# Peptides against a protein of PDB entry 3V4O, part 131

Target 1, 234 residues: chain A of PDB entry 3V4O
Amino acid sequence: DQPLAKDKVALLIGNMNYREHPKLKAPLVDVYELTNLLRQLDFKVVSLLDLTEYEMRNAVDEFLLLLDKGVYGLLYYAGHGYENFGNSFMVPVDAPNPYRSENCLCVQNILKLMQEKETGLNVFLLDMCRKRNDYDDTIPILDALKVTANIVFGYATCQGAEAFEIQHSGLANGIFMKFLKDRLLEDKKITVLLDEVAEDMGKCHLTKGKQALEIRSSLSEKRALTDPIQGTEY

## One batch from the design tools (peptide; made by RFdiffusion4, then SolubleMPNN)

Design b2_p21_2_s3 (from b2_p21_2, 10 letters changed)
Fold by OpenDDE base, seed 3:
Structure b2_p21_2_s3 (fold): chain B 234 residues (1-234), chain A 21 residues (1-21)
Amino acid sequence: as target 1 above (234 residues)
Amino acid sequence: SEADEIAKNNDTEEDPELTAL
């Protein structure tokens, strides 16, 4: 049977104009391109750029209010980030240098809150570095996740590695988004789709040995971003 | 493919610049 979504909601965050960290360029274009694609997939999309810590937390809270039983939730982030002890941290534009976990948003905490909403699918697309932050020695104590079998992480890079943007002739794009956009509209299980993106990105000689897509999932059903919304007559 | 475009761009005299996120 074709899986159905109760609704489809996406929050896209692109941080580039950091106050205390190197400025980025790709998040602007990448958020724009992904917004257009997800709208074609009938997602309700909120796209935001250059968020402070307060604004990011508020955006996540508002996003969570749109989630409910059976809703597909997608969070995309492009910007600075790090990973400590398997926890992913998104860095706001007003984060201090060095930043710590208390200055950042933990993705796994967001996932926990999404699970409480009994969502139909939880997708995280994280276009950020995954290097350890040596200035943050905090071991996060997170609540145990539920077994919902509806979780997909698409990491732009491997654990402990960097993700890159490419600049050529005045254009800047994230390498992850460059390949993701070509397949995002395909009617495939989301993990299969991401696996194909991984293969495409693997053919890029510029990032060979530097950046590779990592898929982490517990997805027991054939859920796709193309899944129809309940009550829509096709 | 996008991979092909990246490869073609490398055939030009200026290698694209990579910046870590």
Scores: peptide ipSAE 0.383, ipTM 0.750, DockQ to the pose 0.228; fails the geometry check
Fold by OpenDDE base, seed 4:
Structure b2_p21_2_s3 (fold): chain B 234 residues (1-234), chain A 21 residues (1-21)
Amino acid sequence: as target 1 above (234 residues)
Amino acid sequence: SEADEIAKNNDTEEDPELTAL
């Protein structure tokens, strides 16, 4: 039996116009492309650009309000970020330089809140660097996550590594999105889909040895982004 | 695949500039 979603909701955040950090280009196009693709997959998509800390927190709160039992939740982030002690931090555009965890949004905290909603699937697509922030010595004490077996992380890069954007013909795309967009509509288990994206990205000589997709998952069911919404006639 | 084409095309053209996020 094909898994069903109660609903499908995505929050896409692209931060590029940082106040105190280098400006990026790719998030604009990447968010746009991903929005179009996810809408084709019948996701309710909220796409936002250049969010302050306050706006990011509000966006996440609103996103969480749309989640409920059996709902597929997808969070995409493109922008500056870092990873300390296995925790991923998304950097708002108004973050100070240097930024610390208190200035950023912790993805694992969002995951915890998603688990409380009893979601059917939790997907995180993180197109950001995963280098340690040496200016943040905070050791996060996170509550234990529930064993929900419905979690998928697609990291644009490996732990401790950078993610890159590429400029081609006047457009800038993240390397991750460049390959993700070609497969996103495929009716495959999301982890299988991401594995194929990883292989495609691995063929790119530009990022060989610099950037590689990492998949972290606990997904016991054959869940796909193409899974139909319950009660919808197609 | 598009990925294969991109890989092939990049072998002959000047490598595009990569910027870290």
Scores: peptide ipSAE 0.389, ipTM 0.748, DockQ to the pose 0.230; fails the geometry check
Fold by OpenDDE base, seed 1:
Structure b2_p21_2_s3 (fold): chain B 234 residues (1-234), chain A 21 residues (1-21)
Amino acid sequence: as target 1 above (234 residues)
Amino acid sequence: SEADEIAKNNDTEEDPELTAL
């Protein structure tokens, strides 16, 4: 039987105008393009740019309120970030320099909260660097995740590596989004879709040896972003 | 493919500037 979503909800965050860190360009275009694509997939999309820590936390809280049993949740982030001990941290625009975990949002904490909602699918698309933050020695004590078998991480780059934006023809796109957008509407299991994106990215000579898509998943069902919403007659 | 277009453009033009996120 075709998997069904109770609803489909996405939160897209693009941070570019940092106060104490280098400004970025790609998140503006990337969030816009992804918003349009996800809306075509019948996602309820909230797209936000240049969020402070307070605003990011509020946005996540509001996003979580829209999640319930069987709902597909997608979180996209483009901006500065880091990864310490397998935990991904999204950096708000008002983060100090240097930033620490207390100034940032931990993606794994969000995942925990999503699991509590008994979502049908949890997708994280993280277009950020994954370098270790040497200024943050905090080992976050995260609660154990439940075994829900509905989790997909698409990392724009490998562990310990950087993600890049391309300045071409006056438009800056993240490399990840450049390839993701071409396949996002395909009716395929999300992990298969991302694998194809990884192959496409791998053909780009600009990123060879610099940036590669990493997929981390525990997905026991053939869930796709194209899955119909329950109660909608197609 | 977009990948092919990127590859073709890069053969004749200077590689676009990459900026780390």
Scores: peptide ipSAE 0.380, ipTM 0.747, DockQ to the pose 0.221
Fold by OpenDDE base, seed 5:
Structure b2_p21_2_s3 (fold): chain B 234 residues (1-234), chain A 21 residues (1-21)
Amino acid sequence: as target 1 above (234 residues)
Amino acid sequence: SEADEIAKNNDTEEDPELTAL
């Protein structure tokens, strides 16, 4: 049977105008385009730009309030980030230099909270670098995740690697969004969709040997972003 | 979109500079 979502909710965060770090450009366009696409997929989308730590935490809290049993939750982040010990950290625009985990939002913590909501699907699209932050030796103590088999991570790059945006005077996407946007509306299992995006990105001459999509999933059902919302015609 | 055109053009022109996120 066609999987159904109770609802579909997305939080999109694009951080560009960092105070103490290099400014970015792509998140503006990427968030905008992804917003439009997800809305076509009947997601309730909250899109925010240039969030402070306080604002990011609040946005995540509000996002979590919209999640419930069977709800599809999607978190997209574009901005500076890092990965320590398999934990992904999103960097707020007001983060100090150097930033540490206490200044950032841990994606795995968000996942834990999403699992408590008994969501139908948890999708994380992380368009950020995954390099280790050598200025942060904190080992996060995370509660054990539940076995929910409804988790998909789309990392814009490989572990320990960088993600890139095109340096252009005009508007340009990040590399990840450049390819993601072309397939996002396809009625395919989300992991299959992302796999195709990975193949498309792999053909990009700009990022050969520099950036590759990583898919990390535990998804036991054929869940797609196109899955209809319960109570709607499909 | 304009962004799409720019992105596509970048693949056909001189390789643009990439900036790490």
Scores: peptide ipSAE 0.398, ipTM 0.755, DockQ to the pose 0.233; fails the geometry check

Design b2_p21_2_s4 (from b2_p21_2, 11 letters changed)
Fold by OpenDDE base, seed 3:
Formats: structure tokens, C-alpha cells, sequence
Structure b2_p21_2_s4 (fold): chain B 234 residues (1-234), chain A 21 residues (1-21)
């Protein structure tokens, strides 16, 4: 049986020009390349760069308004980030130094809200560091998630580790996107696709022992980014 | 593949530097 999406919607955020933190380069090219690929997959894509906290929250709110029952939702983030106690935090460009959870957007909170929309698939591609932020002593109390079995996390790196971009003359790419872009259009279950990306990335000697892709999923159906939209002719 | 391209470049040129996100 071919799974169907009611619609396919993606929000891509790339933060580079931080006010109080080191500037990045890769998110510019990575967001552009991913936008083009997802549009080929018939995603409705909103791509944004260098968002303040206010702008990021508004972008997420607008993204959530596009979600409904059976819709595929994909959130991609490239920028500074951290992970405390299993919670992933995306850092806006105007975040203070040091930043805390109240300055950042919690991915698990977004997931909770996506579940309320009864989405068909929830995909998070997080191209950020996952080191603990010792300056953030807040332990967020999150509501229990529903058992929807339609969740996929692609982390650019392992828990407690860093993610990297390649610094070269001209435009730079993140390590994660460099390998993801080669396989993203393949008609495969999203977890299988990401596993192949993990193997490709694992062959990169530059990041051996420094960065490895982690897949965390509860996906009971063979859902792919290539799944057709319901009501469309294929 | 991109992995192959990296390997080819590394054979002829210096490895690029990495920046942590």
C-alpha cells in the first residue's frame, strides 16, 4: 500500500549572522539546496535566514497553521543549538551570551503542537550542535507526547557532540547537508534514507570520531518524502 | 558520490578546515 500525504509542508531556518555568537557560513547554501530538493518533492517550502527570537516564533506559528490531519510536516534547522536532557534548543541570531532556554525555541514543544494537528508525518532535521549548555539550569516540564508512531529525528551529530561545516574558499556546506542532498530524492522510507546518509557521512575522514548522524524514530509506516499528495494524479 | 569527491580532493589538495556549529 502506498502511503499518501494530505499535503507536504516544510519550514527551513538557517541562522548564520549571530550578534553575540560566532558567525556561521553553511546555513546559507544548505537552506538553498534543501529548498530546491524539497520543492522537487512537491513540498510547500518556507525558507528563512537569520531570524530573531520573535521572528522564529512567528515562523513556527505560521508553519503550524499550515498543518492539519494527514499533512507531512518537515522542520529543518541549521545554526547554533544545544541539547539539555533530551530537549533540543534552536538559537535565534539575537540570543544573548550566554543563551538560556527562554531565549531559544524548544523542538519538542513544536513536536507536541504538531501532534495536536494530527499530522501524517513529523520530520525534524537538526543541523546543530548537541552539547549540553551548562549555563542553562532550567529543566523544562513538557507535556507527555501522544503515541502517533510518525516521528523522525535526523540529528547531524550524536548526543553531546558537535556538528561541523566545511570551511573553504567561497560558499561552505555543512557536513550533514553535503551527504543528505545526494539521497534526499530517493523513494525510500525516510529512516532508511537517513541510514544511508549516515553511512555515506561515516566515510568522511574529516569528521571520523567527531561527528556522526543519529536517527531517532517512532515510525510504524513506510513513509517517504516522495509519497504522493492525496488527490493529485501520479 | 560526495564522499568520493571528498576523497579525490583530499588526494590532490589540502583538507579543508572544520568549523563547529
Amino acid sequence: as target 1 above (234 residues)
Amino acid sequence: SEADKIAENNATESDPSLQAL
Scores: peptide ipSAE 0.386, ipTM 0.744, DockQ to the pose 0.240
Fold by OpenDDE base, seed 5:
Structure b2_p21_2_s4 (fold): chain B 234 residues (1-234), chain A 21 residues (1-21)
Amino acid sequence: as target 1 above (234 residues)
Amino acid sequence: SEADKIAENNATESDPSLQAL
């Protein structure tokens, strides 16, 4: 049977104009292109750029309100980030230097809240670095996750590594989006799709040995971003 | 294949500077 989504909702956040950290360029184009692609996939897309901590938290809260049983939820983030003890932290544009977990949004906390919504699919596409933040010595106490078997993480890079964007005079994608955008519309299980993206990225001479896509998933069903929305005719 | 095209494009692309996220 063809898996069905009750609805499909995406929150895309691109942070680039940091106050106390290096400015980025790729999130502008990446969010734009991903928005267009996800809309073609009938996602309801909220795309936001350069969010403060307050704005990011509000955006996530609003995103969560759109989630419900069987809804596909996708969170994309492009910007500065770090990973401590398996927890991914998205850095708001107004984060201090150095930033700490209290200044950032923990992805795993968002996942926990998404699980409470009994979503059909939870996809995280994290285009950020995953290096340890030595200035944050907090060991987060995470709430226990449920066994929902509907979780997919697409990390732009491997654990402990950096993710990169291309610095051109013009607009350019981050490395992750450069390859993701070419596959995103394919009618394939999301983990299979990301695996193909990983192979494509692996052929990039610019980031060979520097950046590699990591897929972390617990997905027991053949769910794709192309899955039709329940009650709609295609 | 699309993968081959991507690889070809990467091979012909000039080496730009990279910025870590």
Scores: peptide ipSAE 0.382, ipTM 0.737, DockQ to the pose 0.252
Fold by OpenDDE base, seed 4:
Structure b2_p21_2_s4 (fold): chain B 234 residues (1-234), chain A 21 residues (1-21)
Amino acid sequence: as target 1 above (234 residues)
Amino acid sequence: SEADKIAENNATESDPSLQAL
């Protein structure tokens, strides 16, 4: 009855030192803390900072090579981003100003590739803005997604809104990670866990009316990040 | 509860500036 993962693999990307855009601070600490937490959950974690477009694409390709049937895949991104036509774009540190979709990585394309691997669970934690990029008029042509019922998106903010980091300290978390880290180790269905994080974030006076967590999921099974890996001894 | 701890922290926190991602 307990769901099992064939394996658990995570790619964490934190972009801070942008060449043509405002520099960020929180991704450094956020990636570090999330790495430690996911390792406690027996994830194989690859953590990378300040990636160019080329490096980001390579990192995603390498991540995909670790995925297979029944594997749990988790992608975390902290950095600049935008959302056009329901598609999320992660911005590399060498992106031009203004950036366009051709300069960025589309999360939905990554999801499509993860589905081809027949993963057991696909989790995206996107700590980035979701505002429209008015400088990008490109309509993405994406392949249709399969109906796999194993997809969870945790957006740091709601559609069309911004996500924020605390600026007063270089060791401060982004708003999303500030609350996520306190619950991540709980043995709960991932959507339930994120819902509790959303409630905790909702009590934050700093982002009241400015940032709210959005959960978008199609998850037909009670899968948790704490699910044991098949064939391992516990 | 963890929620209570978070609420307590929020009550004691200053009003720092925020930067959009």
Scores: peptide ipSAE 0.382, ipTM 0.743, DockQ to the pose 0.241
Fold by OpenDDE base, seed 1:
Structure b2_p21_2_s4 (fold): chain B 234 residues (1-234), chain A 21 residues (1-21)
Amino acid sequence: as target 1 above (234 residues)
Amino acid sequence: SEADKIAENNATESDPSLQAL
């Protein structure tokens, strides 16, 4: 009855030193802490900071090469971003001002490619703003997603809202990671885990009415980040 | 809990500045 992963692979991207946009601080610490946690969960983790568009696309391509049937894939992003028409866009550090979709990486496109790999689980943890980009009027033409029932989105904030980092401390986490890190190692269905993180975040008075975790999922199996890898003894 | 610590700090200290991502 215990679900098994063929393998577990994570790509973590933290963008903070933007050329044409406000610099951030939290992605450095957040990527570091998440890396350590996911490694404890026996994920193969690739962690990268301050990626250009070219580097981000290459990193995603390499990540996809590590995916196969039954593999758990996790993509974490911390940085500037936006959401247009339900599509999430990650902003590279060399993106122009204003940026458009052609300058950014569409998460839903990555999801489609992950589905083609017949992964066992697709998790996206997006620590970015979800406000509409008014400078981008392009309607994305995306291929239809398959019904794989193995998709989980953890958004650091609600649709149309902003996600925040704390500036007072140089080593402070973003709001999302501050609460995620406390529960990430729990042996629970990933959607249940994220729901508990959402409740914890809801107790933060700093972000009351400004930032709340949103979970979007189609997950028909009790998949957890703690699930053992096939052929290994835990 | 971490949430409790944050809540307590927010109640007793000046709120730290937030930067939108």
Scores: peptide ipSAE 0.371, ipTM 0.739, DockQ to the pose 0.249

Design b2_p21_3_s1 (from b2_p21_3, 14 letters changed)
Fold by OpenDDE base, seed 5:
Structure b2_p21_3_s1 (fold): chain B 234 residues (1-234), chain A 21 residues (1-21)
Amino acid sequence: as target 1 above (234 residues)
Amino acid sequence: DLEEELKALLEKLKALKLQAV
C-alpha cells in the first residue's frame, strides 16, 4: 500500500550574503534547484534567501505552524553553521562576529518542536559547517527524538571551504545538492535515498574524505518524498 | 487550506524582508 501524505510543505533557507562572515555562493543555486525538485514532488515550497535572525525565527515558527498530523514537512538550510557538543546552530546573515547561540537558531530545539506535530514525515536537511565555535559556551541540552516522531535529519558537512562548492552543469552547486538532486525524485524510503546519496558522495574522488552526509532518523515506517497527497490520484 | 496558509506565510515573510531592508 502506498503511504499518503495529508499535505506536503517545505521551507528552504539559503544564507549567502553574511554581514560579518565570509560570503557563500552555493546556497543560491542549491535552493533554486531544490525548489524545482520539491515542486515536482508536489511540495508547496517557500524559498527564502539571506535571512536575518529575526526573519529566520519567524520563518521557522510559521513553518512549524503548518506542520500537523500526517503532513509531510521538509526544512532545508544552506549557509554557515556550527556544532558544539551535539548542538547544531544555523547562522543568520546578520549574526555578529563572533556569533553565539543566542544569535543563531538551534537545530535540536527545532527538531524538538517538530516531534510534537505528529507529522507523517518530517525531513530536516542541513548543508552547513559543523565546526566548533569556541566563542560559544552554551551548555548542551539534548533531548532525544521520540521514536514515533517520523523525523529524518540529514546533515551534510565539509571539512573545508574548498569542499563546499563545485561546478556542476555550468552551475556552482554545493556538493550535497549535486548528489541529492540525482536521487531526490526516486520513489524510495527517504532514509534509503539519503543513504545512497551518502554513498555516492563517499565514492566520488572529488568529495571522498572531504564531504559527508550524516543521517539520523526516528522513521520506523516506509515514507518517501514521492508519496502522493491524500485525495490526489495518480 | 494549506496552500492559502503558505501564501499568507510567504507574503508575511516578504513583508518582513522588505522591512528589514
Scores: peptide ipSAE 0.033, ipTM 0.679, DockQ to the pose 0.016
Fold by OpenDDE base, seed 3:
Structure b2_p21_3_s1 (fold): chain B 234 residues (1-234), chain A 21 residues (1-21)
Amino acid sequence: as target 1 above (234 residues)
Amino acid sequence: DLEEELKALLEKLKALKLQAV
């Protein structure tokens, strides 16, 4: 009873060269590494760097159009972000300082749209800061994901400046990607895989108590990134 | 055809002067 994907598609976004915010470096390497790994998993991958608000919205919208019944989708974002009252926001490179919700992409809204696609699996991975934005007073309405949405949400967060600096310094993998890349190709249920990544991160002395991986899932089936595409024999 | 749609997406994004990896 091997689960099958109708197809596999991934959108990876790495924002580094911000106009009004500190520049980052890690997203470049992380997006590159993840691209290579997902291709090995037979994902069709679109990888983009340094997106403006307009470009990010277009990319996400077009990606959502690729999602359909039985499709495996993966959306990854690395860059600046913030979280207010349970709502997470991805920050485009052209966001003003200070940025506000209207300048950013709301993760929960994207998740809501994903759950309508009846996908076989949707994975949304965020590698961004989870700090509060004091300049945004938006209080969004948060709805629980549908039980049948088959969505797995992973949020790698930095709660300390030191962890953020380590994660986004130099041309090396961020902490999340450092551990994710070691397990991503494993034939395991995706929630189990991510849980193991979280445990590995917890053992790292560099980010202990400063960075963690939060996992939320509506996945009630055994689905793995290694699941074959329908019509393909391995 | 997902492949075709993906190609179209790539071309569209390139036209928007996006940097693709």
Scores: peptide ipSAE 0.030, ipTM 0.693, DockQ to the pose 0.016
Fold by OpenDDE base, seed 1:
Structure b2_p21_3_s1 (fold): chain B 234 residues (1-234), chain A 21 residues (1-21)
Amino acid sequence: as target 1 above (234 residues)
Amino acid sequence: DLEEELKALLEKLKALKLQAV
């Protein structure tokens, strides 16, 4: 009766040292902490920092190849980004100023590819800016996710330019990671877990009205990150 | 298996001078 993962894989990307854009610091800490948490959940984790466009595309492509029927996949990105007309873009460290869609990775495109993998669970978490890029005039038209995609998409965004950072556990985390880390190990349906994270963010006086978590999912099963891997106790 | 594939991926990415945590 209990859902089982065929295997668990995660790709974490943190971009900080941008060539033509403001440097960030939070992604380093956030990726590090998330890595440790996911390993406790028996995820096989690849964590990468400061990826160029070429490197990001290759990393994502190769990660997608690891996704298969019954596999639990988690893709996390922290860095600069933007959203135009409902399409979100992750910005590589070598992106020009101004950056355009051709220089960036389209989130919705990746999600589209993920839905074809018949995964047991796919989680895509974004911690990036959601501001419009006025210098990008391209309008990608992408299909909506299929009902059977079994994908959970979490988009942590702030109203304004930059995400807030606060001290947590002696480290300066992004706000999203601060609240996520407190709940990530809970044995709950992932959408419920993320919803609770969103509520926590909303209750915090520092983040209320400033940062929010958008959750989109077609997940109909009670799938949790804590679900055991097939053939193992956990 | 998937673990080996992941290791191979990691090595491939390292070869591309990626920074792994």
Scores: peptide ipSAE 0.030, ipTM 0.680, DockQ to the pose 0.016
Fold by OpenDDE base, seed 2:
Structure b2_p21_3_s1 (fold): chain B 234 residues (1-234), chain A 21 residues (1-21)
Amino acid sequence: as target 1 above (234 residues)
Amino acid sequence: DLEEELKALLEKLKALKLQAV
């Protein structure tokens, strides 16, 4: 039987106008494009730009409250970030230079909280760098994803550096979004869809060796973003 | 329901003067 979503909700965050870090441009266009696509998939979308630490934490917290049993959730972030020993951090626009973990949002912590929601599907997409932050000495927090969480984690970036797509896209789509937008509306299992996006990125001469999409999943069901919302709910 | 919750979220975010697309 076709899986049904209880509802569909998405939070998209694009940070560009950093106070103490290089400004970005790509997140604006990428958030806009993704918003339009997700709306076509009947997602209720909240798109936010240039969030401070306080605002980001609040937005994520409120988004998590929307997640419940059977709900399809999608969280997207585009902006500066870093990764230390498996811990990934999203950087708010008001983060100091240099920033530390206490100034940023830990992705793994958010994923951990998502695991408790019993969602029908939860997709977390990161479009940020995986650059090492030598000024952060935070102890690694590595928790395995629960099988029952139905979480799909996508990390589009250049390993060890800021995403090339963000730096050089100007007012055009980033590389990840360029390929994602071509497939996002397809009726396919989300992990299959993302894998195809990864392959497309790998075949492109512009991105080969510069960009990669890492996919981690605990999804054991055939769930797609195109799955219909259960009609009895409305 | 989730629709109402989303609306509430939007209102909260607006109150925080967040930049929404």
Scores: peptide ipSAE 0.027, ipTM 0.664, DockQ to the pose 0.016

